# Ledger of designs, part 75: peptides against a protein of PDB entry 5HDT

Target 1, 163 residues: chain A of PDB entry 5HDT
Amino acid sequence: MVVKTFMDMDQDSEEEKELYLNLALHLASDFFLKHPDKDVRLLVACCLADIFRIYAPEAPYTSPDKLKDIFMFITRQLKGLEDTKSPQFNRYFYLLENIAWVKSYNICFELEDSNEIFTQLYRTLFSVINNGHNQKVHMHMVDLMSSIICEGDTVSQELLDTV
Target 2, 163 residues: chain A of PDB entry 5HDT as posed
Amino acid sequence: MVVKTFMDMDQDSEEEKELYLNLALHLASDFFLKHPDKDVRLLVACCLADIFRIYAPEAPHTSPDKLKDIFMFITRQLKGLEDTKSPQFNRYFYLLENIAWVKSYNICFELEDSNEIFTQLYRTLFSVINNGHNQKVHMHMVDLMSSIICEGDTVSQELLDTV

## One batch from the design tools (peptide; made by RFdiffusion4, then SolubleMPNN)

Design b2_p18_5_s2 (from b2_p18_5, 6 letters changed)
Fold by OpenDDE base, seed 4:
Structure b2_p18_5_s2 (fold): chain B 163 residues (1-163), chain A 18 residues (1-18)
Amino acid sequence: as target 1 above (163 residues)
Amino acid sequence: SLSDVIPKSERYGRNARK
């Protein structure tokens, strides 16, 4: 399984990272990002999160447009965090935990549309956060948002209005 | 948690190691 392959890979496995680089690039293609199956899109998001993790601090995606597409895609998947009773909630949790820990969204500071990406992220998180989430979920959400605020030297007024 | 499973992980951002 592709998900398991990247999940089990560590950052020091240089030969494996090189071997699976092409696969990592293909997973970011429109075919996967626009896949009609919601569950497939979630799996793709988790794979992308793991790819960011194992290649940190240098993401294998070099195109700013592609990076924007990826983070907007991941942001859309986070909507699934709202339903805590969903059978797929554990994967949504993993996605959240991963991106919060790895600070993958901090890559977006190098992008022209960083403010748009962060705004959409914050709006999504605030829309799904609820009292049904346990403390760990809340912690990861806070960590994710705080890391971006801490990293940024300046924040747009639009983002400030969202927060 | 992910931090418990992965022994050490580099992170993104200029303040990632702080």
Scores: peptide ipSAE 0.414, ipTM 0.843, DockQ to the pose 0.138
Fold by OpenDDE base, seed 3:
Structure b2_p18_5_s2 (fold): chain B 163 residues (1-163), chain A 18 residues (1-18)
Amino acid sequence: as target 1 above (163 residues)
Amino acid sequence: SLSDVIPKSERYGRNARK
């Protein structure tokens, strides 16, 4: 299973990282990012999050356009955090905790369209935040947003309007 | 939970390393 494989790997597994590099690249293809099955897209997002974690601080995706597509894709999946009672909530939680801890969105500062990506992320997070979320969910959301603010030299007015 | 199996690792960003 692809999900389990990446979850069990760490940054020091150099031979395994090299072996699964092609798979990592294929997971970012349009075939997976635009997959019609919502559950498949969630699994893909979790795998991508793990790939960022494993290869940190050097993600295997180097194309600015591809990176933008990936983070916009991950952002769309975070909408699933709104339903705490869904069978897939644990995977959405996993995705949130991963990207918050790894600070994978900080890669976007190297992209020309970083403001667009961060704006969509913040809008998505604030749209799903509710009183039904436990302290851990709120903590990860705050950590995710704070890490971006602390890393950035400037924040666009559009982004400020969303917070 | 799934989050319990996430290995600790280095992070992205200019301020990630001390």
Scores: peptide ipSAE 0.424, ipTM 0.852, DockQ to the pose 0.112
Fold by OpenDDE base, seed 2:
Structure b2_p18_5_s2 (fold): chain B 163 residues (1-163), chain A 18 residues (1-18)
Amino acid sequence: as target 1 above (163 residues)
Amino acid sequence: SLSDVIPKSERYGRNARK
């Protein structure tokens, strides 16, 4: 299972990281990012989140356009957090917890379209947040957003208007 | 907790901590 493989891998597994690098790159292809199956897209997002974790602080994706596509893709998957009763909620939670902990979105500060990415992220999070979420979910959402604001020091007016 | 299954990792960002 590819998902389990990345989930269990750590940053010190240099040989394995090298072995699975090509797979990591392929997982970011349009084939997977635009996969018609919603559950597959969620699994892809989780894998991508794990890949960011494993390869931190240097993500294997170097193309600015590809990075933008990935983060916009992950952002779209976070919409699934809205329904806490979904059979896939635990995977959505994992995705949220991972990206919040790893601070993967902070990679976007190196991208010209960072404001667009962050704006879309914040809009998505605020659209799905509800009183049905437990404290942990709320904390991860807050941590995710606060980390970006904190590191940015200043944010665009557009982002401020979105928040 | 799902957090228990996430291995220790370094993090991204200028202000990230190990």
Scores: peptide ipSAE 0.408, ipTM 0.846, DockQ to the pose 0.131
Fold by OpenDDE base, seed 5:
Structure b2_p18_5_s2 (fold): chain B 163 residues (1-163), chain A 18 residues (1-18)
Amino acid sequence: as target 1 above (163 residues)
Amino acid sequence: SLSDVIPKSERYGRNARK
């Protein structure tokens, strides 16, 4: 399985990273980002999160438009955190923990539409936060939002209104 | 926990390594 392949890979395996580079690029194609199956999209998001982790600090995606598409896609998947009783909740948790730890969204500071991406992220997180989430979920959400605020030189009024 | 299966990694951002 492709998901297992990337989950088990580490950052220092240069030969493996080179071998699977084409696969990483294909996973960001419209075929996968717009896949009709919700569970498939979640798996794709987790795989993309692992790709960012493995290739850090140099993401393999060079197109600003593609990067925007990926982060908007990942943001949409985070809506699944709302239902803590879902059979797929553990994968949503994995996605959240990964992107919070790796600080993958900080790549977006180099994009022209960073404010749009961050605004959508914050709106999504605040829409799904509830008292049913355990402390670890809350911690990762706070870490994710705080890392962006701390690194940003300026914050738009729209983002300030969301926070 | 799921955190145990995420390998230690370098991180993104200007302040990630500080």
Scores: peptide ipSAE 0.416, ipTM 0.842, DockQ to the pose 0.129

Design b2_p18_5_s3 (from b2_p18_5, 5 letters changed)
Fold by OpenDDE base, seed 3:
Structure b2_p18_5_s3 (fold): chain B 163 residues (1-163), chain A 18 residues (1-18)
Amino acid sequence: as target 1 above (163 residues)
Amino acid sequence: SLSDIIPLKERYGRNARK
């Protein structure tokens, strides 16, 4: 399984990173980002999160437009955190934990549309936050939002209005 | 958790490298 391959890989696996680089690039194609199956999109998002983890601090995606598409895609998947009783909740949790831990969204500071990406992320997180979430979910959400604020020199008024 | 089984030596961002 492709998802398991990247999930079990660490940052020091240089030979494996070279071997699966083309697969990592292929997973960011429109075919996967716009896949009609919601569960497939979630698995793709988790795999992309692991790819960012494995290749840190240098993500394999070099196109600013592609990076924007990826992070907007990941942001859309985070909406699934709203239903804690869903059979897929553990995978949504994995996605949240990963991106918060790795600080993958910090890549977006190098993009022209960083404010748009961060605004959508914050809106999405605040839309799904509820009292049914356990302490770990809340912790990862706070860590994710705080890391972006700490890294940013300036924050747009629109983002400030969202917070 | 991920941190229990996978080591993380590198992160993204300027502060992560300090």
Scores: peptide ipSAE 0.572, ipTM 0.909, DockQ to the pose 0.121
Fold by OpenDDE base, seed 5:
Structure b2_p18_5_s3 (fold): chain B 163 residues (1-163), chain A 18 residues (1-18)
Amino acid sequence: as target 1 above (163 residues)
Amino acid sequence: SLSDIIPLKERYGRNARK
């Protein structure tokens, strides 16, 4: 199981990181990012989050375009946080917890379209935030947004209007 | 939580590297 492979791996597993590097690269292919099954896309997002975690502070994806695609993809998956009663909610929570904890979106500051990515992220988060979410969900959302603001030197007016 | 299961030594960003 691919999901279990990366989920159980830690950052110090150098031999495993080398062994599964090609798999990590393959999971970021259009085949998976554009997979027609919503549940598969969620699993892919979780795997990608784990990959960012495992390989921190150096993600294995070297293409700026690919990185943009990945983060836009992950952002779209976060819409699933809206339905707290969904059978897949725990996996959406895992995704949120992971990316907030690892600060994976901070990679985007190295990208030309960072402002677009952050704007979409914030819009997505604010669209799904509601009083039905427990404190942990709110905490991770705040941590995710705060880390980006703290890391950035400047923010666009569009982002300010969103926040 | 994930942090209780797996240690995290490295994170992304300039502040994380300090």
Scores: peptide ipSAE 0.577, ipTM 0.912, DockQ to the pose 0.122
Fold by OpenDDE base, seed 1:
Formats: structure tokens, sequence, C-alpha cells
Structure b2_p18_5_s3 (fold): chain B 163 residues (1-163), chain A 18 residues (1-18)
């Protein structure tokens, strides 16, 4: 499927990046972001994470509204990290590892609603984090949150209340 | 892990470019 295509692609694949640009844009459509199948939404989130990785440091999405929708969407998928015994947990882990590694959420600093996005991200992470997660999961969660705090000059009061 | 399979030369954020 499409997830395999982007997962195997690296940042230096210039010809492939050009070839699959339209597909990347299409994956961010409401059809996929609001897909009724939970497993499909997870796959879409992983694809989007890989798209951010591949096209770094310049994501192909130029619309602020679309970027907001994407990161709100990815944040909602991270709720799946709560069930470590789920058959899909490895894919949720992949999503977490990717976004923490690539620092994709740093794109949100250019958005008007960055504080809302970060607040929801932190709330989601704190709601699912538990002692059942292995060290790597904890590490990626901490790296993700710390990177955002480090990148930003200030943190909203709402975000501070969440921490 | 991803870092063991695919190299990452570019990341997002101002600090990543320092």
Amino acid sequence: as target 1 above (163 residues)
Amino acid sequence: SLSDIIPLKERYGRNARK
C-alpha cells in the first residue's frame, strides 16, 4: 500500500519526491483524515509522518489550515499508544518515533493555533503514558515534548497547566 | 529503530539547523 512507498523513501530521493508529491497532497484530504476505519486512519498518520520526514525541512503542505488539520489528526492517533498489547501498537510506536525524531511538530510554530496544537499534544501524551511502556516509548515522548519547549521562547499558561 | 535504517540529514525547527 501507500505506506510502504513512503516508508522506504529517504530524503535524498529527489525524483521520487517529485513523483509522489501529488499523492502526498491527496493523503491530507478530508477523505483520509476523516476516514471511518480506525486502522486506515493510523496508516494515513504514518504516511503523513513519513511525508514530513522525506520532505524535511520543507513540508509540501502550504496551507496553514491544512497543516493544523494534519497535526490535530496525528495527535488524535497517538491515543492508540495506550494499549501496548494491541496488534497495531508497533505502528503507533512507529508514528511516535518518527515525529519525535524528525521534530515535525516544530512546523506548528508558524501557525496561529500553535498553542492549541501543542496543548492537545501534551494532554494526549500525558493521558496515555504509563509504566507499561518500555524505555524507548518514554524516551520518545519526553524527546517530543522537550523539543517543543526548547524550540519555543514561551509556553502558554494552558500548556503549563498541563505539564 | 528508524535511525538505524534510514539516515536523517534534515529536521524541522530553528535548533535543528544550528
Scores: peptide ipSAE 0.583, ipTM 0.911, DockQ to the pose 0.122
Fold by OpenDDE base, seed 4:
Order: sequence, then structure tokens, then C-alpha cells
Structure b2_p18_5_s3 (fold): chain B 163 residues (1-163), chain A 18 residues (1-18)
Amino acid sequence: as target 1 above (163 residues)
Amino acid sequence: SLSDIIPLKERYGRNARK
């Protein structure tokens, strides 16, 4: 399974990283990003998160527009964190944990539309956060947001004020 | 957690590389 393939891969798996590079690129295609099934989109998001993880510090996606699409896509998937009782919650949790841990959104600082991406991320996180989330979820949400803030010299005060 | 099963040597961002 594609999900398991990337999930189990570590950053030192150079031969595997090369082998699955084309798959990584394929997973970022509009076919998957705009897939009609929300569960498929979630799986795609998790795969993309793992791809960012294993290829760190250099993601395999070279197009700034594609990177923007990916992060906007991932951001949209994070809306699923709202329902803690969903059967898919664990995968949403995995997504959150991964991107917070890897600090994948820090890639966005190199994008022209970074402020848009971060704004949407923060709005999404604050829209789904609730008292039903356990401490780990809250921690990862804070870690995700703080990782961006810690890169602060590249974050506009205007963005911070709008959050 | 992911960190318990998968080592992470590299992260993104300027501060992460320090």
C-alpha cells in the first residue's frame, strides 16, 4: 500500500527515496488533490506529509505553484480534526503530528503566497480546535503554529494581527 | 508518536537546521 510505503520509510532510505520519487510526484497531481472522495484525499494528505518528512530538508516538488496547492490542500484536510469521534480521526491526528514534527509548512516561507497559506492554516486550526481534543492534539496544533512564528522574521506583523 | 518509531534527522526551516 502506498500509504504504508511512505509511512515506514525513513530519511536515510536513499535507494527507496529514488525509487518512489515518481510516485511522490504523481501523488501531488490534481487527480489526487481534487479527488472526490474525502477519505482518499486524507490518505493523500498523509502520504504527502510523509513525503515531506522523508525528503527533508528538500521536498521533491519543484514548482512553487504546486507547493502552494499542496499546502492549501493539506490545510483543507485539517478541517477533519474537528470531529474527534470520526473513524478517520487517527489519520487526521497523524497528519497533524507529522506536519508539526517535520515543520513542513516552513517550506512555505519561500513561496510568494506564504501569508495566504499561513492565514488559511491558522484560521483552519482555530476553527476546528475544541475542548474535545486531548492534550496531544492541542500540543501539535500549538507546535505547528509556533514553528511558523519562530521563523518570525519572515512572518509579517499584519499576518499575526489578522489571526 | 512518530518520533518513537522513525528517527528524524532533518526538518524544514532555518531554525530547524540550526
Scores: peptide ipSAE 0.578, ipTM 0.908, DockQ to the pose 0.123

Design b2_p18_5_s4 (from b2_p18_5, 6 letters changed)
Fold by OpenDDE base, seed 1:
Structure b2_p18_5_s4 (fold): chain B 163 residues (1-163), chain A 18 residues (1-18)
Amino acid sequence: as target 1 above (163 residues)
Amino acid sequence: SLSDYIPKKERYGRNARK
């Protein structure tokens, strides 16, 4: 299982990182990013999050366009956090925890469309955040948003309007 | 949490590397 492979891998597994690099690249293909099955897309998002974690501080994706696609894709998956009773909620939580801790979205500062990506991320998070979420979920959401603000030199007015 | 289990804890961003 691909999901388990990346989830169990750590940052110091150099041999494994080299072995699965090609797989990591294929997981970012349109076939997976545009997969019709919602559960498959969630699994793909978790894998991508793990890939960013494993290869930190240097993501294996070299194409700015591909990176944009990936983060836009991950952002769309975060909508699943809205239903805390879903059988898939634990995976959505895993996704959130991962990207918040790893600070993977900080990669976007290297992209021309960073403002668009961050804006959509913030809109998505605020659309799903509610008092039904436990403290850990809230903490990760805050950490994710705060990290981006702290990392950036400035925040656009559009982004400020969403805060 | 993930941070508790990962021995090497490198992250992205300028501040994360300080």
Scores: peptide ipSAE 0.412, ipTM 0.827, DockQ to the pose 0.128
Fold by OpenDDE base, seed 5:
Structure b2_p18_5_s4 (fold): chain B 163 residues (1-163), chain A 18 residues (1-18)
Amino acid sequence: as target 1 above (163 residues)
Amino acid sequence: SLSDYIPKKERYGRNARK
């Protein structure tokens, strides 16, 4: 399965990274990003997170527009963190932990619309944070937001209003 | 959880490389 393939792959698997590069590019297509099934979109998000992890520090996506689409897509999936009793919560947790540790969103500093992406991310995170989340979830959320603040030299007032 | 098996090595960003 595609999900298992990327999940089991590490950053030092050069031969595998080359072999599955075309698949990685295909998973970022509109067909998958706009898939009508919510569970499929979550799986796609997890795969994309793994792809960022595997290819770090150089993501295989070269188009700024494509990168924006991917991060906006991942941000939308994070809304699923709100329901801690969901059968898919563990996959949402996987997604959160991955992007927080890998610091995938730091790629966005190279994009013209970085401020928009970060604003949407912060709004999404604050909208889903609740007392039902365990300490690990809170830690990853804080790490994700803090890494962006620490990386950036200038933060817009709009972003500050969301923090 | 599935996240327990995430390999961790290199990360993105200027601070991550320091």
Scores: peptide ipSAE 0.412, ipTM 0.828, DockQ to the pose 0.100
Fold by OpenDDE base, seed 3:
Structure b2_p18_5_s4 (fold): chain B 163 residues (1-163), chain A 18 residues (1-18)
Amino acid sequence: as target 1 above (163 residues)
Amino acid sequence: SLSDYIPKKERYGRNARK
């Protein structure tokens, strides 16, 4: 399974990182980002999160347009955090934990549309936050948002209004 | 957690390595 392959890989696996680089690039294609199956899209998002983790601090995606597509895609998947009783909630949790710890969204500061990406991220997180989430979920959400604020020199007024 | 099993623990951002 592709998901398990990247999940079990660490940052020091240089030969494996080189071997699976082409697969990492293909997982960011429109075929996977626009896949009709919601569960497949979640698995793709988890793989992408692991790819960012494995290749840190240099993601293998070099196109600004592709990076924007990926982060907008991941942001859309985070909507699934709203249902804590879903059979897929553990995968949504994994996605959140990963991107929060890795600080993968900090890549977006190199993009022209960073404010758009961060605004959509914050709107999505605040739309799904509820009292049914445990302390760990809340902690990861706060860590994710705080890391972006701390990294950025300035943010848009729209983003500030969301916080 | 994920961080417990990552040897390098490299992260993104200007402040991540400080």
Scores: peptide ipSAE 0.405, ipTM 0.818, DockQ to the pose 0.129
Fold by OpenDDE base, seed 2:
Structure b2_p18_5_s4 (fold): chain B 163 residues (1-163), chain A 18 residues (1-18)
Amino acid sequence: as target 1 above (163 residues)
Amino acid sequence: SLSDYIPKKERYGRNARK
């Protein structure tokens, strides 16, 4: 199970990180990012979140275009947080908790299209934030958004208009 | 939570590295 492999991996597992680096790169391919199965896309998103966690503070993806694709992809998956009764909600929660703690979106500050990515993220979060979520979900959403604001010191007018 | 046992250490961003 690929998902389990990355989920259980430690940041200090140097041999494993080297061993599964190629798999990490393949998981970011268009084949997986554009997979027709929604559940598969969620699993891919969770794996990508774990990959960012495992390789922090240096993500293994070097292409700015690929990084943009990944974060736009993860952002799209976060829409699944809207249904708290879904059998997959716990995985969406896992995704949210992971990216919030790891601060993976802070990688986007190095990208030319950071404002676009952050705008889409905030729009997505605000679209689902008031759907009967408990305190933990709200906390992670706030942490995720606040970490970006704190890291950037200031935000663009476009992002301010979105918020 | 599902992430309770996830190994945690380093994070991204300038502030996270301080």
Scores: peptide ipSAE 0.414, ipTM 0.831, DockQ to the pose 0.130

Design b2_p18_6_s1 (from b2_p18_6, 7 letters changed)
Fold by OpenDDE base, seed 4:
Structure b2_p18_6_s1 (fold): chain B 163 residues (1-163), chain A 18 residues (1-18)
Amino acid sequence: as target 1 above (163 residues)
Amino acid sequence: MAKAVKRPPLPKSPDLSF
């Protein structure tokens, strides 16, 4: 299982990182990012989150446009956090926890459209946050948002208006 | 420019396993 492969991989597993590099690149293709099945897209997002974890602080994706597509894609998947009773909620939690822990969105600071990405992330998180979430979910959401503000060199007016 | 941070493996819960 591809998801399990990346989930179990360490950041210092250099030989494995090299071995699965092409697979990591393939997972970012439009075939997967625009897959019609919602559950498949969630699994793809989790894989991508682990890929960002494994290759941190760098990303194997060299195209700024591709990186933007990936993070906009991941952001869209985070909408699934709204339903705490969903059978897939734990996978959405995994996605959130991973992205927050690794600070994966910090790669976006190098992108021209970073403010758009961060704005969409914040709007998405604010739209799904509710009292049905436990403290761990709340913590990861806050950590994810605050880390970007704290680590960012600049914050756009639009982002400030969102926060 | 801020970058993503190398982190130790996530403390994985069995409930989060695939």
Scores: peptide ipSAE 0.055, ipTM 0.739, DockQ to the pose 0.774
Fold by OpenDDE base, seed 2:
Structure b2_p18_6_s1 (fold): chain B 163 residues (1-163), chain A 18 residues (1-18)
Amino acid sequence: as target 1 above (163 residues)
Amino acid sequence: MAKAVKRPPLPKSPDLSF
């Protein structure tokens, strides 16, 4: 299974990273990003998060437009964190934990539309936060947002207004 | 420019099987 392949892959596994590079690129295709099945999209997001982890600090996706699409896609999936009782919550948690731990969104600083991406991320996170979330979820959300603020040389007023 | 950072493997990976 593709999901497990990337989950189990180490950042230092150079041979495996090369072997599965084409698969990683294919997973970012519109076919998967716009897949009609919500559960499939979640699994795709988890795979993409692992891909960012594995290839950090440099993602295998070189197109700025593709990177934007991916991060906007991941951001949309994070909406699923709202329902803590969902059977899929653990996968949403995995997604959040991964991108927070790796600081995956920091790649977006090199994108022209970084402010848009960060704004959407912040809005999404604030929209899903609720009392049902445990401390770990809150920590990951805070870590994710704080890392972006701390690493950014300039933060747009729009982003500041979102917070 | 700020970049993503290399990290050790995540402490836990949930079952993402179908």
Scores: peptide ipSAE 0.053, ipTM 0.734, DockQ to the pose 0.660
Fold by OpenDDE base, seed 5:
Structure b2_p18_6_s1 (fold): chain B 163 residues (1-163), chain A 18 residues (1-18)
Amino acid sequence: as target 1 above (163 residues)
Amino acid sequence: MAKAVKRPPLPKSPDLSF
């Protein structure tokens, strides 16, 4: 199973990182990013989060447009955090925990459209956050947002207005 | 430019499985 392969891989396994590089690139194709099944898209997002974890601080995706597509895709999946009673919630939690812990979105600072990505991320997080979320979920959301604010040289007024 | 952080292994919950 592809999900388990990347989930079990660590950041220091250089030989495995080279071996599965082509698979990582394939998972970012439109076939997976635009898959009609929402549960498949969630699994793809979790795999992509693990890929960013494994290859941190770099990413195997060299195209700025592809990186933008991936992060916009991951951001859309975070909408699933809204329903805390969903049987898929633990996977959404995994996605949130991973990207917050690794600070994966910091790669976006190198992108021309970084402001758009961060704005969409903040809008999404504030749209789903509610009192039903436990302390850990809130902590990861805060860590994710604060990391971007702290690492950014300047934050647009539009982004500040979103917070 | 800020990059993603190389981190120690994730503190995964045992309930998080696929």
Scores: peptide ipSAE 0.050, ipTM 0.730, DockQ to the pose 0.758
Fold by OpenDDE base, seed 1:
Structure b2_p18_6_s1 (fold): chain B 163 residues (1-163), chain A 18 residues (1-18)
Amino acid sequence: as target 1 above (163 residues)
Amino acid sequence: MAKAVKRPPLPKSPDLSF
């Protein structure tokens, strides 16, 4: 229900964006980010990706610490891309496609811990990439990583060593 | 500074219903 609301919402629906702003904020709470159910966490991640899409280029989350928590959370969910035969793979694909298409991680350039976030993202992507992934998955992974390299002013040595 | 970009709806939307 909630995830479909954000999934179906476009970026120009200002009235809906205002209406669901509080819901977007609640979805980023520790209750959801640390939810014990893996499937719930995946759906939360997809919803957060849609929230970043809807409110782009600005995030509704104003706290740098909260933004870091969210992107570290999303990064952890991307580990699920490893199993291409999982019943939930389509949702992991949706997550990857969304964040790559919107370039959501570009928000992280404004954070002091951006290099940590990007390093963890790259490590995660390289850890899950395998021959079972189709061309679209590979393309989205490349697009996501390339965007950060090309648009970032500085890249940590650790990130460079990961690539 | 690079920011996220406005994009049209994604071409594929899997079933994300609870």
Scores: peptide ipSAE 0.072, ipTM 0.757, DockQ to the pose 0.647

